# Ledger of designs, part 113: peptides against a protein of PDB entry 4N7V

Target 1, 222 residues: chain A of PDB entry 4N7V
Amino acid sequence: TLRSITSPLVAHRLKPIRQKTKKAVVSILDSEEVCVELVKEYASQEYVKEVLQISSDGNTITIYYPNGGRGFPLADRPPSPTDNISRYSFDNLPEKYWRKYQYASRFVQLVRSKSPKITYFTRYAKCILMENSPGADFEVWFYDGVKIHKTEDFIQVIEKTGKSYTLKSESEVNSLKEEIKMYMDHANEGHRICLALESIISEEERKTRSAPFFPIIIGRKP

## One batch from the design tools (peptide; made by RFdiffusion4, then SolubleMPNN)

Design b2_p20_8_s1 (from b2_p20_8, 6 letters changed)
Fold by OpenDDE base, seed 3:
Structure b2_p20_8_s1 (fold): chain B 222 residues (1-222), chain A 20 residues (1-20)
Amino acid sequence: as target 1 above (222 residues)
Amino acid sequence: MELFEEEERELPESVLELLK
């Protein structure tokens, strides 16, 4: 099943973006829907031959073939669905479209990993908890130039000199120099606080059923 | 299934550039 290889994508709260590649254009729309346009080149002109439009929660996929399958000239936005429209649920998506869905999902995951959910200014750093899940990326930009990027898989440290290295195990983290440990301690504290606030705010958001509370900014740069 | 292999490899860099 598709579910065995990926979960439904989640594009909520993501800003519109459009990325063109050789064979496809992927977009997040104002509606927070995700569109994959399959592009073919003919006589030095690019045409959209197929479009997958995926709902913001990833559960509904609308597939259509512009201009009766002849293709529509590539533009600054996906062509409007007119002909040969099919609608599928995530679990009923034909296998031939799974790779295209995965492409959209990976794109959304990457965007989420770079989309601030919580920005928290401390005395020493700008901390950012991103939208991706599980294990949201967490970035710390110290005002003195040190940078720490935490993911579920690794921690990247960029020192004042520009020296960069990646930590992939607890042992490597524990082996850090004392001066770097101080930055790491601060980063971890900021991370904990952001996670705690995320939980509290999300709960209130659920209770009020109002417009999204995120993204939020806490504090200001000194 | 080769259609998106190149695009998938390029996505991380492209997304990073667009979101800077």
Scores: peptide ipSAE 0.032, ipTM 0.697, DockQ to the pose 0.027
Fold by OpenDDE base, seed 1:
Structure b2_p20_8_s1 (fold): chain B 222 residues (1-222), chain A 20 residues (1-20)
Amino acid sequence: as target 1 above (222 residues)
Amino acid sequence: MELFEEEERELPESVLELLK
């Protein structure tokens, strides 16, 4: 099943973006819907032959073929759907569209990993908790040039000199130079705070049922 | 399959540029 391969994509709170590649254009719309436009080239003109429009929660997929399948010239936004559209739930999506959905999902997840959910300015660094899940990316930009990027799978360190390395285990973290450990300690504290704030704010957001609280910025750059 | 394999390889760079 599709569900065994990927979960429904989540595009909530993501800013609109349009990314063109050779054979596809993927967009996050103002509505937070996700569109995949399949592009074909003919006579030096690009045409959209197929569009997958996915709801912000990933659960509804609308598929249409512009201009009766003849294609519509590629523009700055997806072509509007016509009367001949197919609508599927995530669990009822035909297998022939799974790859395209996965593409959209991966794109959204990547965007989420680069989209700030919480920005926290400390005395020493700009800390950013991203939107991706599970295990949101966490970036720390120290004002002196050190950078730490934490993901679910690894920690990347960029030192003042520009030297970069990746840590994949606790043992490697423990083997860091003491000076780097200080940066790591600060990063970890910032991470803890961001996670705590995320939890608290999310709960209040749920209770209030108002406009999204995120993204938020805590503090200001010194 | 080949179609989207190419597209997926392009995603990281494109996202970095657009979200920069």
Scores: peptide ipSAE 0.032, ipTM 0.697, DockQ to the pose 0.028; fails the geometry check
Fold by OpenDDE base, seed 4:
Structure b2_p20_8_s1 (fold): chain B 222 residues (1-222), chain A 20 residues (1-20)
Amino acid sequence: as target 1 above (222 residues)
Amino acid sequence: MELFEEEERELPESVLELLK
């Protein structure tokens, strides 16, 4: 099943973006819907032959073929769904579209990993908790130039000298130089705080069912 | 099935500009 290989994408709170490649254009719209446009070139003109329009919660997929499958000239936005429209739920999406959905999902997840959810300024660093899940990326930009990037899979450290390395285990973290451990400790504290705040704010957001509270900025750069 | 390997390789660079 599609669910066995991916979860429904979540594009809420993401800013619009349009990424063109050779074969496709992927967009997050103002509506927070996600569109994958499949592009073909004919006579030096690019045409959109197929569009997957995915709802912001990833649960509804609308697939259409512009101009009865003849294609629509590539523009600055997806063509309107007027011809050969099919609508599917996530769990009913035909297998032939799974790879395209996965592409959209991966794109959205990547965008989320670069989209600030909580920005927290400490005395020593700018901390940013990102939108991706599970295990949101957490970046710490120390004012002295050190950078720490935490993901679910690894921790990347960039030292003042520009030396960079990736840590993938606790043992590697424990083997860090004492100086770097201090940065890591601060990063971890900032991370803890951001996660705590995320939890509290999300709970209030759930209770009120109001407009999104995120993204938020806490504190200010010294 | 259409492949997106090329497209996927281009994603990181395009998304970097979103970082605040």
Scores: peptide ipSAE 0.032, ipTM 0.705, DockQ to the pose 0.030
Fold by OpenDDE base, seed 5:
Structure b2_p20_8_s1 (fold): chain B 222 residues (1-222), chain A 20 residues (1-20)
Amino acid sequence: as target 1 above (222 residues)
Amino acid sequence: MELFEEEERELPESVLELLK
């Protein structure tokens, strides 16, 4: 099943973006829908031959073939669906479209990992909790130049000198220089706070059923 | 299918532009 290879993508609160490659254009629209345009070149002109339009919650996929399948000239936005439209739920999406959906999902997840959900300014650093899940990325930009990037899989440290290394185990974290451990401690505290606030705010958001509370900024830059 | 190899390779740079 499609669910065995990916979950429904979640594009809520993401800013619009359009990424063109040789074979495709992937977009997050103002509506927070995600579009994959399949591009072919003919006579030095690029045409959109197929479009997958995915709802912001990932559960509805609309597929259409512009200009009756002849293609529509590539523009700054996906061509509007006019005819020959198929609509699928996530669980009913034909297998031939799974790879394209997976690509869209990966793209969205990557964007989410770079999209601030909570920005928290501390005395020593700018901390950012990102939108991706589970295990949202957490970045700490210390004002003195040290940088820490936490993901579900690793922790990257960039020291003042520019020296960069990746930690993938607790033992490696424990082997850090004492000076770096201090930065890590601060980063961890900021992370804890952001996670706590995320939980509280999300709960209030659920209760209120109003406009999104995120992204938020806490504290002020020195 | 390897249809999106080029797209996947280019994604990181495109996402980084969001931070600019």
Scores: peptide ipSAE 0.030, ipTM 0.696, DockQ to the pose 0.030

Design b2_p20_8_s2 (from b2_p20_8, 7 letters changed)
Fold by OpenDDE base, seed 1:
Structure b2_p20_8_s2 (fold): chain B 222 residues (1-222), chain A 20 residues (1-20)
Amino acid sequence: as target 1 above (222 residues)
Amino acid sequence: MEIFEEEERELPQSVLELLK
Protein backbone atom coordinates (compact mmCIF):
# COMPACT_ATOMS: atom_id res chain seq x y z
CA THR B 1 0.00 0.00 0.00
CA LEU B 2 1.00 3.61 -0.38
CA ARG B 3 0.75 4.02 3.37
CA SER B 4 3.42 1.38 3.86
CA ILE B 5 5.78 3.50 1.78
CA THR B 6 4.94 7.00 2.95
CA SER B 7 2.58 8.91 5.19
CA PRO B 8 0.27 11.60 3.92
CA LEU B 9 2.26 14.75 3.30
CA VAL B 10 1.73 17.71 5.58
CA ALA B 11 2.09 21.14 4.04
CA HIS B 12 0.55 23.21 6.82
CA ARG B 13 2.27 26.50 7.59
CA LEU B 14 4.59 26.18 4.61
CA LYS B 15 5.16 29.26 2.52
CA PRO B 16 4.29 29.17 -1.15
CA ILE B 17 7.08 27.90 -3.34
CA ARG B 18 7.41 26.80 -6.93
CA GLN B 19 10.27 24.55 -7.94
CA LYS B 20 10.89 23.62 -11.54
CA THR B 21 12.91 20.65 -12.64
CA LYS B 22 13.36 19.12 -16.06
CA LYS B 23 10.26 17.00 -16.07
CA ALA B 24 8.18 18.37 -13.26
CA VAL B 25 7.18 21.47 -11.39
CA VAL B 26 6.23 21.13 -7.78
CA SER B 27 4.44 23.92 -5.98
CA ILE B 28 3.13 24.72 -2.58
CA LEU B 29 0.25 27.10 -3.10
CA ASP B 30 -1.08 29.90 -0.93
CA SER B 31 -3.77 27.46 0.08
CA GLU B 32 -1.00 25.13 1.29
CA GLU B 33 -2.05 22.61 -1.30
CA VAL B 34 0.71 20.86 -3.19
CA CYS B 35 0.74 20.57 -6.96
CA VAL B 36 2.89 18.35 -9.11
CA GLU B 37 2.88 19.35 -12.74
CA LEU B 38 4.28 16.80 -15.14
CA VAL B 39 6.06 18.59 -17.93
CA LYS B 40 6.74 17.50 -21.48
CA GLU B 41 8.66 19.41 -24.08
CA TYR B 42 7.44 19.71 -27.65
CA ALA B 43 8.79 22.02 -30.30
CA SER B 44 10.88 23.91 -27.75
CA GLN B 45 7.80 24.60 -25.62
CA GLU B 46 7.06 23.04 -22.27
CA TYR B 47 3.58 21.70 -21.63
CA VAL B 48 1.89 20.48 -18.51
CA LYS B 49 0.39 17.12 -19.36
CA GLU B 50 -0.74 15.99 -15.94
CA VAL B 51 -1.36 17.63 -12.59
CA LEU B 52 -1.62 16.11 -9.16
CA GLN B 53 -3.14 18.51 -6.68
CA ILE B 54 -2.76 17.30 -3.13
CA SER B 55 -4.55 18.76 -0.14
CA SER B 56 -2.56 20.38 2.64
CA ASP B 57 -3.09 17.36 4.86
CA GLY B 58 -2.13 14.99 2.07
CA ASN B 59 -5.35 13.01 2.26
CA THR B 60 -7.02 14.13 -0.96
CA ILE B 61 -5.47 13.91 -4.40
CA THR B 62 -7.07 15.55 -7.40
CA ILE B 63 -5.71 14.52 -10.77
CA TYR B 64 -6.43 16.16 -14.08
CA TYR B 65 -5.02 16.32 -17.56
CA PRO B 66 -4.96 19.87 -18.88
CA ASN B 67 -6.57 20.62 -22.22
CA GLY B 68 -8.03 17.16 -22.57
CA GLY B 69 -4.63 15.59 -22.28
CA ARG B 70 -3.15 17.68 -25.03
CA GLY B 71 -1.30 19.70 -22.45
CA PHE B 72 -1.26 23.30 -21.39
CA PRO B 73 1.71 25.63 -21.83
CA LEU B 74 3.81 25.81 -18.70
CA ALA B 75 3.14 29.00 -16.80
CA ASP B 76 3.95 30.56 -13.44
CA ARG B 77 1.23 28.53 -11.75
CA PRO B 78 -0.54 25.23 -12.24
CA PRO B 79 -3.26 25.22 -14.87
CA SER B 80 -6.79 25.21 -13.55
CA PRO B 81 -8.55 21.88 -13.45
CA THR B 82 -11.20 21.18 -16.06
CA ASP B 83 -14.37 19.16 -15.73
CA ASN B 84 -12.59 15.87 -16.32
CA ILE B 85 -10.90 15.36 -12.97
CA SER B 86 -10.33 12.38 -10.75
CA ARG B 87 -10.36 12.66 -6.99
CA TYR B 88 -8.86 10.08 -4.69
CA SER B 89 -8.25 9.62 -1.03
CA PHE B 90 -4.74 8.78 0.04
CA ASP B 91 -5.63 5.14 0.60
CA ASN B 92 -7.46 4.84 -2.71
CA LEU B 93 -4.81 6.43 -4.89
CA PRO B 94 -4.05 4.21 -7.88
CA GLU B 95 -0.59 2.70 -7.79
CA LYS B 96 0.37 4.43 -11.02
CA TYR B 97 0.38 7.72 -9.13
CA TRP B 98 2.31 6.54 -6.08
CA ARG B 99 5.69 7.60 -7.37
CA LYS B 100 4.40 11.06 -8.11
CA TYR B 101 2.88 11.32 -4.68
CA GLN B 102 6.13 10.21 -3.11
CA TYR B 103 7.90 12.89 -5.08
CA ALA B 104 5.56 15.50 -3.68
CA SER B 105 5.91 14.08 -0.20
CA ARG B 106 9.69 14.12 -0.31
CA PHE B 107 9.67 17.66 -1.57
CA VAL B 108 7.35 18.79 1.18
CA GLN B 109 9.39 17.01 3.81
CA LEU B 110 12.52 18.66 2.52
CA VAL B 111 10.88 22.06 2.56
CA ARG B 112 9.69 21.40 6.08
CA SER B 113 13.23 20.58 7.14
CA LYS B 114 14.22 24.06 5.99
CA SER B 115 11.18 25.91 7.30
CA PRO B 116 11.51 27.53 10.72
CA LYS B 117 8.90 26.61 13.25
CA ILE B 118 10.59 28.20 16.23
CA THR B 119 13.42 30.68 16.05
CA TYR B 120 15.15 31.27 19.35
CA PHE B 121 17.86 33.86 19.82
CA THR B 122 20.27 33.25 22.65
CA ARG B 123 23.19 35.29 23.81
CA TYR B 124 25.47 33.23 21.62
CA ALA B 125 23.41 31.81 18.77
CA LYS B 126 20.37 31.80 16.57
CA CYS B 127 18.56 28.52 17.15
CA ILE B 128 15.97 27.21 14.73
CA LEU B 129 13.63 24.28 15.16
CA MET B 130 12.25 23.24 11.79
CA GLU B 131 8.83 21.99 10.72
CA ASN B 132 9.74 18.46 9.66
CA SER B 133 8.67 15.44 11.65
CA PRO B 134 9.38 13.15 13.31
CA GLY B 135 12.60 14.44 14.77
CA ALA B 136 12.58 17.98 13.48
CA ASP B 137 15.83 19.40 12.24
CA PHE B 138 17.48 21.82 14.61
CA GLU B 139 20.03 24.37 13.50
CA VAL B 140 22.24 26.53 15.65
CA TRP B 141 24.07 29.44 14.12
CA PHE B 142 26.56 30.77 16.60
CA TYR B 143 27.43 34.41 16.13
CA ASP B 144 31.12 33.56 16.10
CA GLY B 145 30.71 31.36 13.04
CA VAL B 146 30.24 27.90 14.50
CA LYS B 147 27.26 26.03 13.11
CA ILE B 148 25.53 22.92 14.38
CA HIS B 149 22.87 21.08 12.44
CA LYS B 150 21.01 18.32 14.23
CA THR B 151 18.81 15.84 12.42
CA GLU B 152 17.19 12.63 13.51
CA ASP B 153 20.12 10.72 12.06
CA PHE B 154 23.20 12.85 12.63
CA ILE B 155 24.78 16.02 13.91
CA GLN B 156 26.82 18.15 11.58
CA VAL B 157 29.36 20.55 13.03
CA ILE B 158 30.97 23.39 11.15
CA GLU B 159 33.80 24.97 13.09
CA LYS B 160 35.04 28.54 12.87
CA THR B 161 37.71 27.47 10.43
CA GLY B 162 35.10 25.99 8.15
CA LYS B 163 36.07 22.46 9.07
CA SER B 164 32.99 20.30 8.83
CA TYR B 165 32.28 16.84 10.18
CA THR B 166 29.32 14.62 10.95
CA LEU B 167 28.60 12.77 14.16
CA LYS B 168 26.39 9.69 14.04
CA SER B 169 26.69 8.29 17.54
CA GLU B 170 26.86 9.37 21.13
CA SER B 171 30.38 8.05 21.36
CA GLU B 172 31.48 10.40 18.64
CA VAL B 173 29.82 13.28 20.42
CA ASN B 174 31.58 12.33 23.62
CA SER B 175 34.88 12.31 21.79
CA LEU B 176 34.59 15.93 20.74
CA LYS B 177 37.11 18.48 21.87
CA GLU B 178 36.08 20.28 25.00
CA GLU B 179 35.69 23.56 23.20
CA ILE B 180 33.27 21.99 20.74
CA LYS B 181 31.39 20.32 23.55
CA MET B 182 30.62 23.75 24.90
CA TYR B 183 28.92 24.64 21.65
CA MET B 184 27.12 21.31 21.66
CA ASP B 185 25.92 21.87 25.20
CA HIS B 186 24.52 25.23 24.26
CA ALA B 187 22.91 23.77 21.16
CA ASN B 188 21.34 20.99 23.18
CA GLU B 189 19.97 23.44 25.70
CA GLY B 190 18.49 25.56 22.96
CA HIS B 191 17.03 22.44 21.43
CA ARG B 192 15.45 21.41 24.71
CA ILE B 193 13.92 24.83 25.15
CA CYS B 194 12.53 24.86 21.62
CA LEU B 195 10.99 21.43 22.06
CA ALA B 196 9.45 22.49 25.34
CA LEU B 197 8.03 25.64 23.81
CA GLU B 198 6.72 23.69 20.84
CA SER B 199 4.83 21.39 23.14
CA ILE B 200 3.35 24.17 25.25
CA ILE B 201 2.41 26.37 22.33
CA SER B 202 0.95 23.49 20.35
CA GLU B 203 -1.28 22.62 23.26
CA GLU B 204 -2.50 26.18 23.58
CA GLU B 205 -3.03 26.33 19.84
CA ARG B 206 -5.18 23.23 20.05
CA LYS B 207 -7.25 24.68 22.86
CA THR B 208 -7.90 28.04 21.26
CA ARG B 209 -8.49 26.78 17.71
CA SER B 210 -7.24 30.12 16.51
CA ALA B 211 -4.95 31.00 13.67
CA PRO B 212 -1.67 29.11 13.76
CA PHE B 213 0.74 30.32 16.40
CA PHE B 214 3.73 29.09 14.46
CA PRO B 215 6.15 30.16 13.22
CA ILE B 216 7.33 32.08 16.25
CA ILE B 217 10.41 34.01 17.16
CA ILE B 218 11.68 34.07 20.72
CA GLY B 219 14.07 36.83 21.66
CA ARG B 220 16.01 38.97 19.27
CA LYS B 221 19.43 39.01 17.78
CA PRO B 222 21.89 40.78 20.13
CA MET A 1 10.03 5.75 -12.53
CA GLU A 2 13.26 6.85 -14.12
CA ILE A 3 11.83 10.29 -14.61
CA PHE A 4 11.25 10.84 -10.94
CA GLU A 5 14.55 9.38 -9.90
CA GLU A 6 16.17 12.18 -11.81
CA GLU A 7 13.82 14.75 -10.34
CA GLU A 8 14.48 13.56 -6.81
CA ARG A 9 18.20 14.08 -7.22
CA GLU A 10 17.56 17.70 -8.07
CA LEU A 11 15.34 18.44 -5.09
CA PRO A 12 17.92 19.06 -2.38
CA GLN A 13 19.81 21.64 -4.36
CA SER A 14 16.73 23.36 -5.64
CA VAL A 15 15.16 23.65 -2.22
CA LEU A 16 18.33 25.06 -0.76
CA GLU A 17 18.44 27.67 -3.46
CA LEU A 18 14.83 28.70 -3.06
CA LEU A 19 14.86 28.80 0.72
CA LYS A 20 18.23 30.54 0.92
Scores: peptide ipSAE 0.033, ipTM 0.694, DockQ to the pose 0.027; fails the geometry check
Fold by OpenDDE base, seed 3:
Structure b2_p20_8_s2 (fold): chain B 222 residues (1-222), chain A 20 residues (1-20)
Amino acid sequence: as target 1 above (222 residues)
Amino acid sequence: MEIFEEEERELPQSVLELLK
């Protein structure tokens, strides 16, 4: 099943964006829906031959073939669904479209990993908790030039000199020189605080049933 | 606390390579 390969994508709170490759254009719309436009070149003109429009919660997929399958000229937005429209639930999506859904999902996850959910300014750094899940990315931009990027899989460190390295285990973290450990300690504390605030704010958001509270900014740059 | 929208961050080049 598709569910055994990936979960429904989640595009809530993401800003509109449009990214073009040679074979496709992927967009997040103002509605927070995700569109994959499959592109074909003919006579030096690009045409959209197929569109997958995925709901913000990833559970509904609308597929259509513009201009009766002949394609529509590529524009600054997806063509309107006028011809050969099919609607599927996530669990009923034909296997032939699974790769395209996965492409959309990977794109959304990447966007989420670069979309601030909580920005927290400390005395020493700008800390950012991102929207992706599980294990949201966490970035710390120290005002002196040091950067730490935490993901579920690794920790990347960029030192003042521009030297960059990646840590993939606790043993590697423990082997850091003392001066870098101080930065790591601060990053970890900022991370803990952001996670705690995320929990509290999310609970309050649930209770009020109002517009999203996120993204938020806490503190100010010194 | 401020409730202003954060600036949209640039996506890495890898986003353009998701579909080969």
Scores: peptide ipSAE 0.021, ipTM 0.609, DockQ to the pose 0.105
Fold by OpenDDE base, seed 4:
Structure b2_p20_8_s2 (fold): chain B 222 residues (1-222), chain A 20 residues (1-20)
Amino acid sequence: as target 1 above (222 residues)
Amino acid sequence: MEIFEEEERELPQSVLELLK
C-alpha cells in the first residue's frame, strides 16, 4: 500500500515555492496545496502533460491531463484542472501515481525541515525548531559562530574553526571535547524548551481551532 | 512507471537555494 511506504504529506503553514527540474515542477501553492507537474519537451517548448494536485493535508489527490493529454505550455503556475480529472483519496491512489506522490512528499518534507516553526533566542544562540515530523530538525546558531544541527538521524556540529563533523550515536556525542559538550548542553536545553512550547501551543491551537499559531518567535537577539 | 531519480537527487540543493 502507499501508506506502507509514506504518510500523507502535510503542507500546512508552508510558504509557496516552485521548483523546476528537468522532468517535473513541484510547487507549494498559496492554498498550501502541492502540485507536481510532469513536463515534456516538444519542439523546444516545455509542456505540462500531467498534474498531481495534492491537498494540504495530503489526503486528496486530484490528477488531470491538460488539454486532453496534449499538454499545456509550461507557465509560472500549474494549469487549471479542466480536462481528464480524477480525484482520489490517499488510500485509493492508483499505484502508478505512488512514485509521483512520494516525490511530492519528499519535497514537502524537505521544505518542512527548512521551515521554522519555533524560533527561540537564548543568551547565547538562535534556536530554531523546524516543521518536519517526526523528529523535527533543530538548529542552533550560536552567536560566536558555532552551529549545531540536530535531526532524527544525526547531529552535525560546525565549530568556530569551521571544522564540521556528524555524530550518529550517543557514544560519539559522549566523546566530544568538553568545550563542545557545553554547546551541546545548551542546544539540548533549547531543544527541550522548544518542544515543550510546541506542545503547549499546539494544544491551545487544537482547543481554539483558530488560525495557526505557528510560526512563532520567542525572545530577541541580544 | 515514471522515475524521478534525477529530480530527487537535485531536491536537497534546490530547496536550500530556494529557502536561502
Scores: peptide ipSAE 0.031, ipTM 0.689, DockQ to the pose 0.027
Fold by OpenDDE base, seed 2:
Structure b2_p20_8_s2 (fold): chain B 222 residues (1-222), chain A 20 residues (1-20)
Amino acid sequence: as target 1 above (222 residues)
Amino acid sequence: MEIFEEEERELPQSVLELLK
């Protein structure tokens, strides 16, 4: 099943983006829907032959073939759906479209990993918790030039000198120089706070049933 | 069948440029 290889994409709160590649254009729309346009070239002109329009929650996929399958000239936005539209739920998506859905999903996940959910300014750093899940990326930009990037899989450290290295285990973290440990401790504290705030804010969103509270900025740059 | 390997390799840099 498609679910065995990916989860429904989640594009909520993402800003509009349009990314063109050789064979496809992927877009996040103002509506937070995601579109994959499949592009073919004829006589030095690019045409959109197929469009997958995916709902913001990833659960509904609308597929259409512009201009009766003849294609529509590539423009600055996806072509409008035609009369011949197929609609599928995530679990009922034909296998022939799975790879295209995965492409959209990976793109969205990447965008989420670079989209701030919580920005927290401390005395020493700008901390950013990103939108991706599970294990959201967490970036710390120290005002003195040190940078720490935490992901579910690793921690990247960039020192003042520009020296960069990646840590993948607790033992490696424990073996850090004392100076670097201080930065790591601060980063970890900021991370803990952001996660706690995320939980609290999410609960308030649930209770209020209003517009999203995220993204949120806490504190200000010194 | 569409192949997206090359597109996927380009996404990280492209996204970084779009979101910086």
Scores: peptide ipSAE 0.033, ipTM 0.703, DockQ to the pose 0.027

Design b2_p20_8_s3 (from b2_p20_8, 7 letters changed)
Fold by OpenDDE base, seed 5:
Structure b2_p20_8_s3 (fold): chain B 222 residues (1-222), chain A 20 residues (1-20)
Amino acid sequence: as target 1 above (222 residues)
Amino acid sequence: MELFEEEERELPPSVLELLK
């Protein structure tokens, strides 16, 4: 099943973006829908032959073939669906489209990992909790130049000197220099606070059923 | 496969701008 290889993508609160590759263009629209345009080159011109338009919650996939399958010249936005539109639910998406959906999903997840959900300014750093899930990325930009990037898989440290290294286990974290441990402690505290705030705010969003509260900025840069 | 490799290597500047 498609669900065995990916979950429905979630594009809520993401800013519009358009990324072109050789074979495809992926876009997050103002509507927070995601479009994958399959591109073919003919006579030195690029044409969109197929479009997958995925709802912001990832559950609905609309597929169409521009210009009756002849293709539409690549433009700054996806071509409008006009003819021969197929609509599928996530669980009913034909297997031939799974790879394309997975591509969209991975792109969205990447964007989410770089999309601030909570920005928290401390005395020493700018902390950012990202939109990706589970295990949202957390970045800490210390004002003195140290950087810490936490993901579900690793922690990257960039020291003042520019020295960079990745930590993948608790043992490696424990082997850090004492100076770096201080930064890590601060980063962890900021992370804890952001997670706590995320929980509280999300619960209030659920209760209020209004416009999203995120992204949010807490504190101010010194 | 080719679709994934190009995007995973480097975040495009447009994505990086989201951090501002």
Scores: peptide ipSAE 0.032, ipTM 0.714, DockQ to the pose 0.036; fails the geometry check
Fold by OpenDDE base, seed 1:
Structure b2_p20_8_s3 (fold): chain B 222 residues (1-222), chain A 20 residues (1-20)
Amino acid sequence: as target 1 above (222 residues)
Amino acid sequence: MELFEEEERELPPSVLELLK
């Protein structure tokens, strides 16, 4: 099943973006819908032959073939659907579209991993909790030049000298030099605080059912 | 998936600009 290889994409709170590749254009719209335009080149002109429009919650996929399948010239936005539109739920999406959906999902997840949900300024660093899930990325930009990037799978450290390395276990973290451990301790504290704030704010957001509270900024750069 | 692999290798400036 599609669900066995990916979850429904989540594009809520993401900024509009349009990314062109050789074979496709992927867009996050102002509506927070996601569009995959399949591009073909003919006579030095690019045409959109197929469009997958995915709802912001990933559960509805609308598929259409511009200009009766003849294609529509590539423009600065997806062509509008007209006739011969197919609509599918996530669980009823034909297998022939799974790869395209997966592409959209991965792109959205990438964007989410670079989209600030909480920005927290400490005395020593700018901390950023990202939108991706599970295990949101967490970046710490120390004002002295040290950088720490935490993901679900690893921790990347960039030292003042520009030396970069990746840690994949607690053992490796424990083997760090004392100076680096201090940065890691601060990063971990900032991470804990951001997660705590996320929980509290999300609960209030759920209760109010108002406009999204995120993204949020806590504090100011010294 | 070639299309995404390209995006992973070279994050477009538009995506990088999301981080502020």
Scores: peptide ipSAE 0.030, ipTM 0.704, DockQ to the pose 0.037; fails the geometry check
Fold by OpenDDE base, seed 4:
Structure b2_p20_8_s3 (fold): chain B 222 residues (1-222), chain A 20 residues (1-20)
Amino acid sequence: as target 1 above (222 residues)
Amino acid sequence: MELFEEEERELPPSVLELLK
């Protein structure tokens, strides 16, 4: 099933973006819907042959073939869905579209990993918890130039000297120099705080059922 | 997946701008 290889994408709170590749254009719209435009080239002109428009919650997929399948000239936005429209739920999406949905999902996840959800200024660093899930990326930009980037899979450290390395296990973290451990400790504390705040705020969002409270900024740069 | 592999090679500036 599609669900066995990916979850419904979540584009809530993401800013509009349009990214072109050789074969496709992926967009997050103002409506927070996600569009994948499949591009073909004919006589040095690019045409959109197929569009997948995915709802912000990833659960509804509208597929259409512009201009009766002949294609529509590539523009600065997806073509309007006028021809050969099909509407699917996530669980009913035909397998032939799974790869394209997965592409959209991965792109959205990438954007989410770069989208601040919580920005927290400490005495020593700017901490940013990102929108991606599970295991949201967490970045710490120390004012002295040290950077720590935590993901679900690894921790990247950039030292003042510009030396960069990736830690993938607890043993590697424990092998850090004492001076780096201090930065890591601060990063971990900031991370804990951001996660705690995320939980509290998310609960209030759920209760209120209003407009999103995120993104938020806590504190100020010294 | 070729489509995403191409995207993974270099983060577009528009994505990087989200960090500002």
Scores: peptide ipSAE 0.030, ipTM 0.701, DockQ to the pose 0.036
Fold by OpenDDE base, seed 2:
Structure b2_p20_8_s3 (fold): chain B 222 residues (1-222), chain A 20 residues (1-20)
Amino acid sequence: as target 1 above (222 residues)
Amino acid sequence: MELFEEEERELPPSVLELLK
């Protein structure tokens, strides 16, 4: 099943973006829908032959073939849906479209990992919790030049000198020199606070059913 | 596969601009 290789993509709260590659263009629209345009070259001109339009929650996929399948010249935005439209749910998407959906999903995941959900200013650093899940990326930019990037898989440290290294286990973290441990402790505290605030704010957001509370900024740069 | 490789190699400037 498609669900065995990916979950429905989530594009809520993401900014519009358009990324062109050799064979495709992927877009997040202002509506937070995601479009994959399949591009073919003919007579030195690029044409969109197929479009997958995916809902912001990833659960609905609309597929159409511009200009009756003849293709539409590549432009600055996806071509509008035509008369021949197929609509699928995530769980009934034909297998022939799974790779294209997976492409869209990976792009959205990448964008989410670089989209701030919570920005928290401490006395020593700018902390940023990102939109990706599970295990959102967490970045700490210390005002003195030290940087820490936490992901679900690793922790990257960039020292004042520009020296960079990656930590993949608790043992490696525990073996850090005392100076770096202080930065790590601060980063971990900021991370804990951001996660706690995310939980509280999400609960209030659920209760009020109003406009999204995220992204938020907590504190100010000294 | 080719679609994924082009995307994952380098973050485009437009994606980097999303980071505040």
Scores: peptide ipSAE 0.032, ipTM 0.706, DockQ to the pose 0.035

